# Ledger of designs, part 141: peptides against a protein of PDB entry 4LZF

Target 1, 155 residues: chain A of PDB entry 4LZF
Amino acid sequence: GGRLVVFPNGTRKELSADGQTVKVMFFNGDVKHTMPDQRVIYYYAEAQTTHITYPDGMEVLQFPNNQTEKHFPDGRKEITFPDQTVKTLHPDGREESVLTDGTIIQLNPDGSKVIQFNTGQREIHTADFKRREYPDGTVKTVYSDGRQETQYPTG

## One batch from the design tools (peptide; made by RFdiffusion4, then SolubleMPNN)

Design b2_p27_3_s4 (from b2_p27_3, 15 letters changed)
Fold by OpenDDE base, seed 2:
Structure b2_p27_3_s4 (fold): chain B 155 residues (1-155), chain A 27 residues (1-27)
Amino acid sequence: as target 1 above (155 residues)
Amino acid sequence: SEEEIQKLKEREAENEKLLAEEEKALE
């Protein structure tokens, strides 16, 4: 059968009959589950936050506001906001946000920004210009010096 | 925030330390 240990401080440790599941209920209300698949599920009682650690080093944080953060072993972070926007932070400093409407916003380490609209339009922001690309192949560029250029599709 | 996450990890580490001390005291 399973085992229950109750410590003097009020912490409880429960072992499954097979010994593959361990549940610790800390005196402060926090709960730790070690699962047969070696996932560790920690619940912070005061913060109402769940932290899952996977054997590969992936971490998942679930906050009470429905925000979810995934921390990948490669240093990438993926944040799902309460509005269901997904932001990916890459180790190289690149950021990508995917909006619920399908718009993708990329912030590059060089400070350039790319917006891929759900309409198929693309906007590129650099230090030197803002460029809008249209689905028909038209490209409009506004340079930092105030010059404007329109490139028409090769019809 | 990263600071909040760090505080949570510190709380977890403290709980694990206290558990280890309690387990050792019963041996």
Scores: peptide ipSAE 0.486, ipTM 0.908, DockQ to the pose 0.936
Fold by OpenDDE base, seed 1:
Order: sequence, then C-alpha cells, then structure tokens
Structure b2_p27_3_s4 (fold): chain B 155 residues (1-155), chain A 27 residues (1-27)
Amino acid sequence: as target 1 above (155 residues)
Amino acid sequence: SEEEIQKLKEREAENEKLLAEEEKALE
C-alpha cells in the first residue's frame, strides 16, 4: 500500500505503493507532484501558478491569467500571452512575436526590426532606413537623411 | 515578470528546505 507521512509543521507526504509517485502538500498550501516520468508539477497556492519541470531541463509556467511560459534547455523562452500572441526569445538575443492576425515581428540583436504583415507586405527597419516591400515586388525605402527611393518590379 | 518567477522559485526552494529539515528531524 501507499504511505502517508504527516509532519509536525502540517506538511504531508504521500507515496504511491510502487514509490513512483510522490505528492507533497506543504503547510502553506503549495503542492508538489513527482510523476513516474520524473516530471515535477509544482503548484503555488497563493499565486495560483503551476510550474512543471521536466527531466531534460524544460520548464513550463502556467499563470492564472492564462499566460504560459516555456523555458527550453537551450535558453530559448516561449511566452504565450493571454491574447494568444506568442513571443519567442532566442539565446542570440533575437525576439519573434507572432500575433493572432498572422503578423510576425522580429527584433534582431543589431536593433533592426522586420515586420511581416498578414497582407504579405514586409517592413524592414534599420538605423539607416525604413523599407517596405510589397507583394508585387515594389520596394519603397525611406533613408535616415530623408531621401526616398522606389524600386519597381522588373517585368 | 522575471522577478515574479524568481520569487516563486525562491518560495519553492524554501518549502523544499523546510521539508528536508522535517524529514531529517524524524530520522
């Protein structure tokens, strides 16, 4: 059979009969589950937040506002916001946001920004220019000096 | 926020420490 240990401080530890599942109910209301697959599910009672740790080093945080954060072993972070926008933070400093309308916003480590609009238009922001690329192949560039250039599609 | 996550991790670490102390006291 399983075992239940009740500690003097009120913390409880429950062991399954096979010893593969451990449930700790802390005195402050927090709960820790260690599963047979070695994942650890921790529930913070006050914050109403769930923290899942996987044996490969993956971490998943689930907040009460429906935000979810995934922390990958490679240092990448993926944040799903309550509005279902997904932001990926890469170890190289690149950030990508995918909006619900299909717009993709990329922030590069050099400070440049690329916006892929759901219309198929692309906008590139650098220190020297702002460029808009259109689906027909037209490219409009506004340089930091105020010069404007339009490149028309060939054909 | 990253600060909020850090506070949660600190709370977890404290609970684990207290459990370890309680387990040791029963041995």
Scores: peptide ipSAE 0.488, ipTM 0.909, DockQ to the pose 0.928
Fold by OpenDDE base, seed 5:
Structure b2_p27_3_s4 (fold): chain B 155 residues (1-155), chain A 27 residues (1-27)
Amino acid sequence: as target 1 above (155 residues)
Amino acid sequence: SEEEIQKLKEREAENEKLLAEEEKALE
């Protein structure tokens, strides 16, 4: 049979009969589950948030607003927002957001930005210019000095 | 926010500390 320990402070510890699952119900309503696969599932009662820690060092946070954050062992973070936008934070400082419409927004460590629109247009932002690339091969560049250039497709 | 996550982790650590103290007191 399983074992239940009730501590004087009101915290309860339940061990499964096989000893592979441990459930701690803290006095403050928080719950910790240690699973046979060595993942730890912690539930914060007040925040209504679930924190899962994996043996490889991956962490998953699930918030009550349906936001999910994954923290990878390599330092990458992946945030799924309630609107289903996915933002990836890379350890090199690069950020990528994938919008629900298929638009991809990339922020580079140098401060440059690339937007890949669902229309096949691409917009590149640098310190020196904004450039829009069109599916037909037209490229429009607006430089920081106010100069504008249009490159037409070579037909 | 990262600050909120840190507060959650601190809360977890406190609960684990208190549990360890309670377990030690029963030995």
Scores: peptide ipSAE 0.489, ipTM 0.909, DockQ to the pose 0.927
Fold by OpenDDE base, seed 3:
Structure b2_p27_3_s4 (fold): chain B 155 residues (1-155), chain A 27 residues (1-27)
Amino acid sequence: as target 1 above (155 residues)
Amino acid sequence: SEEEIQKLKEREAENEKLLAEEEKALE
């Protein structure tokens, strides 16, 4: 059978019959679960936040506002906002946001920006130009000096 | 924020330390 230990400070430790699952209920209301697959699930009672640590070094944080953060071992972070927008932060400084409508916004470390619209249009912003690419193959470029160029599809 | 996450991890570490002290006192 399982084992329950109650400590003098009010902390409780529950051991499964196989010894593979450990549940600690701390005196301050925090709860720690150690799972057979070596996941650690910690619940912070005051912050109402769940923290999951995986054996590969991945961490998942679930906040009371319904935001979720994944911290990958390579230094990448993935944030799911309450509105279901997903933002990925790459170690090289690149940021990608996927909106609920399927629009993708990429921010590059050099300050350039790429927007992939759900309509199939693409917009590229650099220091030198703004370019709009259309699904039909038309490309419109507005340069920083005020010049405009239109490239028509070959057909 | 990263600072808030760090405070949570510090709280966890404190609870684990206190548990280890309680376990040692019963052995």
Scores: peptide ipSAE 0.487, ipTM 0.909, DockQ to the pose 0.938

Design b2_p27_4_s1 (from b2_p27_4, 18 letters changed)
Fold by OpenDDE base, seed 3:
Structure b2_p27_4_s1 (fold): chain B 155 residues (1-155), chain A 27 residues (1-27)
Amino acid sequence: as target 1 above (155 residues)
Amino acid sequence: MEEEEKRLLEEQKKLEEKLKEILESLK
């Protein structure tokens, strides 16, 4: 019950029977789907890239190498890399990466860095020191001046 | 029909430019 229009240049337009879905197949192989929920799905044939736009301003890009990028309306960007590492870029400049082994890496706007290892160890990097915290409460610090300090657990 | 074809052609050109911008941002 749908409708198909074929234009002289080779572009095709398909309307669903209920009129809620529109599919445009351009002569170059690109495709545009307008869905009932108002999302628009673009497929670029040569680049094999999918680009989805949502009414609220969210955008999703899917690349042929299995990388996915989500652009949120609040300015946050989430990248899922081919290896399944997830990196989040926040509007305030903070960056967080979650590795497949559970390790979390945080880059702060002030330049400091925090690594939460899957072993329970934590490493803190600042302009003044690099510090390693161990699950047993031991803390080892290497200061920028070369001094090293070990703080032993109490109790 | 001619006007609709023209509209879709212009849309296709805009999409090509959009893709170009996206690909350039990845370099």
Scores: peptide ipSAE 0.221, ipTM 0.817, DockQ to the pose 0.864
Fold by OpenDDE base, seed 2:
Structure b2_p27_4_s1 (fold): chain B 155 residues (1-155), chain A 27 residues (1-27)
Amino acid sequence: as target 1 above (155 residues)
Amino acid sequence: MEEEEKRLLEEQKKLEEKLKEILESLK
């Protein structure tokens, strides 16, 4: 069978019969699960936050407000907000948000921004212009100096 | 057993500090 160890300070350690699962219940209410796949699930009682660490270095945080964050070994972070928007932070500084309606917002390290609308339209923001691309191939550009240009598709 | 208890206590403290650092980085 399993094994239970109770320490004088109130911390408890429970081992499964096969020894593949270890549960530590700390005196402060924190809980640590070591799973057969070597992932570790830590529950912080005061913060009501779950923290999962994987052998490859990935970490997952689950907050009480339903926000989740994945920290990848390469430095990338993926945040799922309570509204289910997913934001990815790349090591190079690029940020990408995917909205629930399918819209994608990209913030680039050079300060440019690209919005890919669910309608198929695309908007590009740079220091020099704001450009709207339409599904039919029409492109409208408003330059920082006030000039406007429309490029029409070849029909 | 006392050594294991001490190890677990230190582990708990380490993990709590890690959470603190994470939460601070999210501000």
Scores: peptide ipSAE 0.228, ipTM 0.816, DockQ to the pose 0.939
Fold by OpenDDE base, seed 5:
Structure b2_p27_4_s1 (fold): chain B 155 residues (1-155), chain A 27 residues (1-27)
Amino acid sequence: as target 1 above (155 residues)
Amino acid sequence: MEEEEKRLLEEQKKLEEKLKEILESLK
């Protein structure tokens, strides 16, 4: 059968019969599960937060407010907010947010910003201009110097 | 057993510290 070790400080370690699952119940209420696939599930009792670590270095945090954060081995981070917006932070500094309505907001390392609206319109922000692209092919550009340009659809 | 208890205690401290750092970064 399984094995239970109880330490003097109150921490308990439970080993499954096959030894593939280890459950540590710390004296402070924290719980650590080591699974057969070598992922570790740590529960922080006071914060009510779950922290999962994977052998490849991936980490997942689940907060009590329903926010989830994934930390990828390559340095990328993905945050799912309580409202189900997903924000991705890339190692190169690029940030992308996908809203629940389908709108995508991209912040680029060069400072440019791109908004892909759920309507099919696209807005591009650069140091030199703000550009709106419409589904019909019309493109309106307002340059930083005040100049405005309209490009009409090709049909 | 004492060594294992000590190791688990140190692990717990490290994990709690890590969480603290994470929570601070989210402010």
Scores: peptide ipSAE 0.225, ipTM 0.816, DockQ to the pose 0.939
Fold by OpenDDE base, seed 4:
Structure b2_p27_4_s1 (fold): chain B 155 residues (1-155), chain A 27 residues (1-27)
Amino acid sequence: as target 1 above (155 residues)
Amino acid sequence: MEEEEKRLLEEQKKLEEKLKEILESLK
């Protein structure tokens, strides 16, 4: 059968019968679950936050406001905000946000920004210009010097 | 058993500090 150990400070340790699941209930309300798949689930009682660690180095944080963060072994972070926007932070400094309407916003390390609208239009912001690309192939560019250029589709 | 209790307490403290660091990195 299972085993339950109760420590003097109130911390409890529960072992499953097969020994593959370990549950530690700390005196402060924190809970640590070690699962058969070797993932560890830690619940921080005061912060009401769940922290899951995986053997491959993946970490998942679940906050009480319904925000979820995934920390990947490659250094990438994926944040799902309460509004269900998903933001990915890449190790190279690039940030990508996917909005619920399908719009994708990319912030590049050089400061440029690309917005892929759900309409199929794309907007590019650089130090030198602001450009709008349309699904029909039309491209409108406003340069920092005030020059404007329209490129019409070919074919 | 006392050694395990102490170990678990230290683990708890370490994990709490880890969370604190994570939360601060989000600011």
Scores: peptide ipSAE 0.226, ipTM 0.816, DockQ to the pose 0.929

Design b2_p27_4_s2 (from b2_p27_4, 15 letters changed)
Fold by OpenDDE base, seed 5:
Structure b2_p27_4_s2 (fold): chain B 155 residues (1-155), chain A 27 residues (1-27)
Amino acid sequence: as target 1 above (155 residues)
Amino acid sequence: MAAEEKALEEERKKLEEELKKILEERK
């Protein structure tokens, strides 16, 4: 059957009967749970934070404010904020935020910014211009020198 | 058993330090 080890410092180690699950309950309230799939769930009692590590190097952090962070093996990070906005940080420096209303904001490594509005409009910011693209195909550009250009749809 | 207790405590301390770094990086 299962077994329980109690250490002098108060830390407890519980082994399942099949040996596939190990639960360490530290004297300070922290818990380390090793699962059959080899993921490790660590709960920090004082911080009320859960940290899950996977064999492939994936890590998931769950904070008490309902923020979740996923750290991917390739260096990508995905943050789900309490308001359910999702921000992705890419290894190349690109950042993407998906708002709950469907708006997508992209920050590119070159400093350019792209906003895809939920209305279907798109706005592009570069060092040289700001450009607004409309669903009907109209494109309005304001250049850094103040010049403005409108391109009208052909069809 | 004493060795295992020590190892678990060292692991706990290491994990706490890692969390501390993560929390500091979030700020």
Scores: peptide ipSAE 0.333, ipTM 0.864, DockQ to the pose 0.950
Fold by OpenDDE base, seed 2:
Structure b2_p27_4_s2 (fold): chain B 155 residues (1-155), chain A 27 residues (1-27)
Amino acid sequence: as target 1 above (155 residues)
Amino acid sequence: MAAEEKALEEERKKLEEELKKILEERK
């Protein structure tokens, strides 16, 4: 069978019968759970936050407001907000948000912004212009100097 | 037993400090 150790301070350590699972229940309510796949699940009682660490360096945080964060070994971070919007922060400074309606918002390190609407339209913002691309191939550009151009599709 | 209890308590404190840093980074 499994083993249970109870320390004088109230902390408890439980080992499964197969020895593959170790659960430490700290006296303050915090829990450390080591799983057979070597992932470690930390539960912080006061903060009601779960922190999972994987052997490959992946980390997953689950907050009480239903926000989830994935911290990848390469430095990428993926945030799932309570509204189910997913924001990805890339190591190069690029940020991408995927909204529940399918809209994708990209913020680039150079300060440019790209919005891909669920309608198939795309809007590009740069220091020099704002451009709207339409599914039919029409492109409308408004430049910072106020000039406007329309590029019509071929065919 | 006493040594293990102490080690577990030190681990708990370290984990709490780690969480504190994580929460600060979210702000």
Scores: peptide ipSAE 0.341, ipTM 0.867, DockQ to the pose 0.893
Fold by OpenDDE base, seed 3:
Structure b2_p27_4_s2 (fold): chain B 155 residues (1-155), chain A 27 residues (1-27)
Amino acid sequence: as target 1 above (155 residues)
Amino acid sequence: MAAEEKALEEERKKLEEELKKILEERK
């Protein structure tokens, strides 16, 4: 069987029979699990937050409002909001949001914006123009000087 | 056992401080 140690301050440490899993139950209600794969799962009782750390540097935070944050070793962050929108922040400053309806919004470091609608339409925003691309191949561009151009598909 | 108890308590305090920073950054 496993082993249970109870400390005078009320903290408890439980070892699995094979010694591969360690569970520390702190006197304040916090819990730390060290798993065989070396991931560490920490639960903060007061904040009701779970923090998982992996040997490769990956971290996962789960908040009581149902928001989840993944912190990747390369500096990328992925946030899943309570509404299930997923936002990715890249190390180069690029941001991507995937909405629940499948729409993708990309913000680029140069200030340009690209929206890929779930309908197949695509909208591109730059300093010089706003462009709408349609599934049929039609492209409409409104330039910053007010000029408008329509490019029709080739039949 | 006394030394281990102390070490675990120090770890707990460190982890709580780390969480505090994370929560402050989210607000």
Scores: peptide ipSAE 0.341, ipTM 0.867, DockQ to the pose 0.934
Fold by OpenDDE base, seed 4:
Structure b2_p27_4_s2 (fold): chain B 155 residues (1-155), chain A 27 residues (1-27)
Amino acid sequence: as target 1 above (155 residues)
Amino acid sequence: MAAEEKALEEERKKLEEELKKILEERK
């Protein structure tokens, strides 16, 4: 069978019968699980936050507002917001948000922005212009100087 | 047992500080 150790400060340590699972229940309500796959699950009782660490360096945070953050070993961060929007922060500074309706918003390190709408339209924002690309190949550009240009599909 | 209790408490404090840093970085 497993074993349970109860310490004078109220912290408890439970070992599974196979010794592959260790559960520490701290006196403050925090809980640490070490799993057979060597992932560690820590629950912070006061913050109501779960922090999972994996042997490969992956980390997962689950916050009480239902936000989830994945911290990848390559430096990438993926945030799932309570509304289920997924935002990816890349090491190069690029940010990508995928909305629940399928819209994708990309923020580039140079300050440019690209919106891929669920309708198939794409909007590009730069310092020099805003451009709307339509599925039929039409492109409308409004330049910062006020000029407007429409490019029609070749057909 | 006393040594293990102390080690677990030190680990708890370390983890709490880690969370604090994570929360600060999120702001």
Scores: peptide ipSAE 0.336, ipTM 0.865, DockQ to the pose 0.927

Design b2_p27_4_s3 (from b2_p27_4, 18 letters changed)
Fold by OpenDDE base, seed 2:
Structure b2_p27_4_s3 (fold): chain B 155 residues (1-155), chain A 27 residues (1-27)
Amino acid sequence: as target 1 above (155 residues)
Amino acid sequence: MKKEEEELLKELEELRKKLQEYLEELK
């Protein structure tokens, strides 16, 4: 059978019969689960936050406002916001947001921005211009100097 | 028993500290 240890300070430690699961219930209400797969699930009672750590270094945070953050071992971070937008922060400085409507917003390390609309249109923002690419192949560019160009499909 | 209790207390404090630091970074 399992084992329950109750410490004088009120902290409790439960071990499964096979010893592969350990549950620590701290006197302050925090809970720590060590699982057979070596992940650790920690619940912060006051913050109502769940923090999962994996043996490979991955971490997952679940906040009471329904925000979830994944911290990958390679330094990448993935944030799922309460509105279900998913933002990925890449180690190279690139940021990508996927909106619920399918729009993808990319912020590049060079400062450029790319928006992939759910309509199939794409907008590119650089220091020199804003460019809109249309599914039919039309490209409209507004340059920083105020000039505008339209490039039509050659097909 | 006492040693394990102290170790668990230390762990609790460290975990809470880490969370607090993380939350402060989000501000």
Scores: peptide ipSAE 0.178, ipTM 0.790, DockQ to the pose 0.950
Fold by OpenDDE base, seed 5:
Structure b2_p27_4_s3 (fold): chain B 155 residues (1-155), chain A 27 residues (1-27)
Amino acid sequence: as target 1 above (155 residues)
Amino acid sequence: MKKEEEELLKELEELRKKLQEYLEELK
């Protein structure tokens, strides 16, 4: 069978019979659970937050408001907001948000912005212009100097 | 056992510190 160790401060440590699962229940209510796959699940009782760490360096935070954050070993972060919007922060500074309606918003390190609407339209923002691409192939560009150009679909 | 208890206490404090720092960064 497993074993239970109870420390004088009230912390408890449970070991499975095979020794592959370790559960530490701290005196303050926090829980650390080490799993056979070497992931560690830590529950912060006061914050009601779950923190999972993986052997490869991946970390997952789950907050009581239903927000989750994934921290990848390469430095990328993926935030799932309570409304289920997913925002990815890349190490190079690029940010991408995927809305529940399928709209994708990309912020690039050079300051440009791209919005891919769920309607199939795409809008590109740069220092020099704002461009709207339509599903029929029409492209409208408004340049920073006020000039406007329309490119019609190639027939 | 006392040594293990001390190590677990240290781990608890370190983990709590990390969480607190993370929460402060989210503000």
Scores: peptide ipSAE 0.176, ipTM 0.790, DockQ to the pose 0.950; fails the geometry check
Fold by OpenDDE base, seed 3:
Structure b2_p27_4_s3 (fold): chain B 155 residues (1-155), chain A 27 residues (1-27)
Amino acid sequence: as target 1 above (155 residues)
Amino acid sequence: MKKEEEELLKELEELRKKLQEYLEELK
C-alpha cells in the first residue's frame, strides 16, 4: 500500500503504492505533486496560483484571474489573458497577439507593426508610412511627411 | 525524520521566494 508521513511541523507526505506519485501538503497549505511522468505541480495556497514544471524545462503558470503563461524551453513565451487574447513572445523579439475576433497583431524587432484584421484588411506601420490594404486590392498609404497616396486595383 | 523535515522546509522557502519574484514582475 501507500505510505503517509506526518512531520512535527504539520507537513504531510503521501506516497502512492507504486512509488510513482508523491504528494506533499505543506503546513502553510501549499501542495506539491510529483507525477509519474516527472512533471511537478505546485499550488501556492495564499496566491491561489498553480505552477507546473516539465522535465524538458517547460513551465506553466496559472493565475487566479484566469491568466496563463507558458514558458517554452526554446525561450518562447505564450500568455493567455483573461479575455482569451493569446500573446506570443518569440526569442528574436517578435511579438504576436491573436485576438478573440481573429485579428492578428504582429510587432517586429525593427519596430514595424502589422495588423491583419478579421475583415480581410491589413495595416502596415513603419517609420516611413502607415499603409492600409483592402480586400479589393486598393492600397492607401499615409507617409510620415503627410503625403497620402492611393493605389487602385488592376483587372 | 528531522533531516527530511528541514529539507522540505528549505524547499518551501525557495518556492515561496520564486513566487514572489513572479508576482513582482507582474506589477
Scores: peptide ipSAE 0.171, ipTM 0.786, DockQ to the pose 0.933
Fold by OpenDDE base, seed 4:
Structure b2_p27_4_s3 (fold): chain B 155 residues (1-155), chain A 27 residues (1-27)
Amino acid sequence: as target 1 above (155 residues)
Amino acid sequence: MKKEEEELLKELEELRKKLQEYLEELK
């Protein structure tokens, strides 16, 4: 059968019969689970936060407000906000947010911003202009100097 | 057992420290 060790400080350690699962219940209420797949699940009682670490270096944090953060081995981070927006931070500095309505917002390392609207419209922000591209091929550009230009689709 | 208890305590503190550091980075 399984084993239970109770330490003088109140910390408890449970081992499964096969020894593949270890549960440590710390005296402060924190819990650490070591799983057969070597995943480690730590629950911080005071913070009500779950921290999962994977053998490949992946880490997942789950916060009490329902925010989830994934830290990938390649340095990428993925944040799922309480509103279910998913933001990805790439190692190259690029950030992408996917909104629940399907809108995608991309922040590029060069400072440019691209919004892909769920309507099929795209908006590009650069140091020199803000440009709106429409599905019909129309492009409206507002330049930094205040000039506005409309480019109409050609057949 | 005492050694293991001490090791677990150390681990607890290290884990809590890591969490705190992470939370500070979010501020």
Scores: peptide ipSAE 0.182, ipTM 0.793, DockQ to the pose 0.949; fails the geometry check

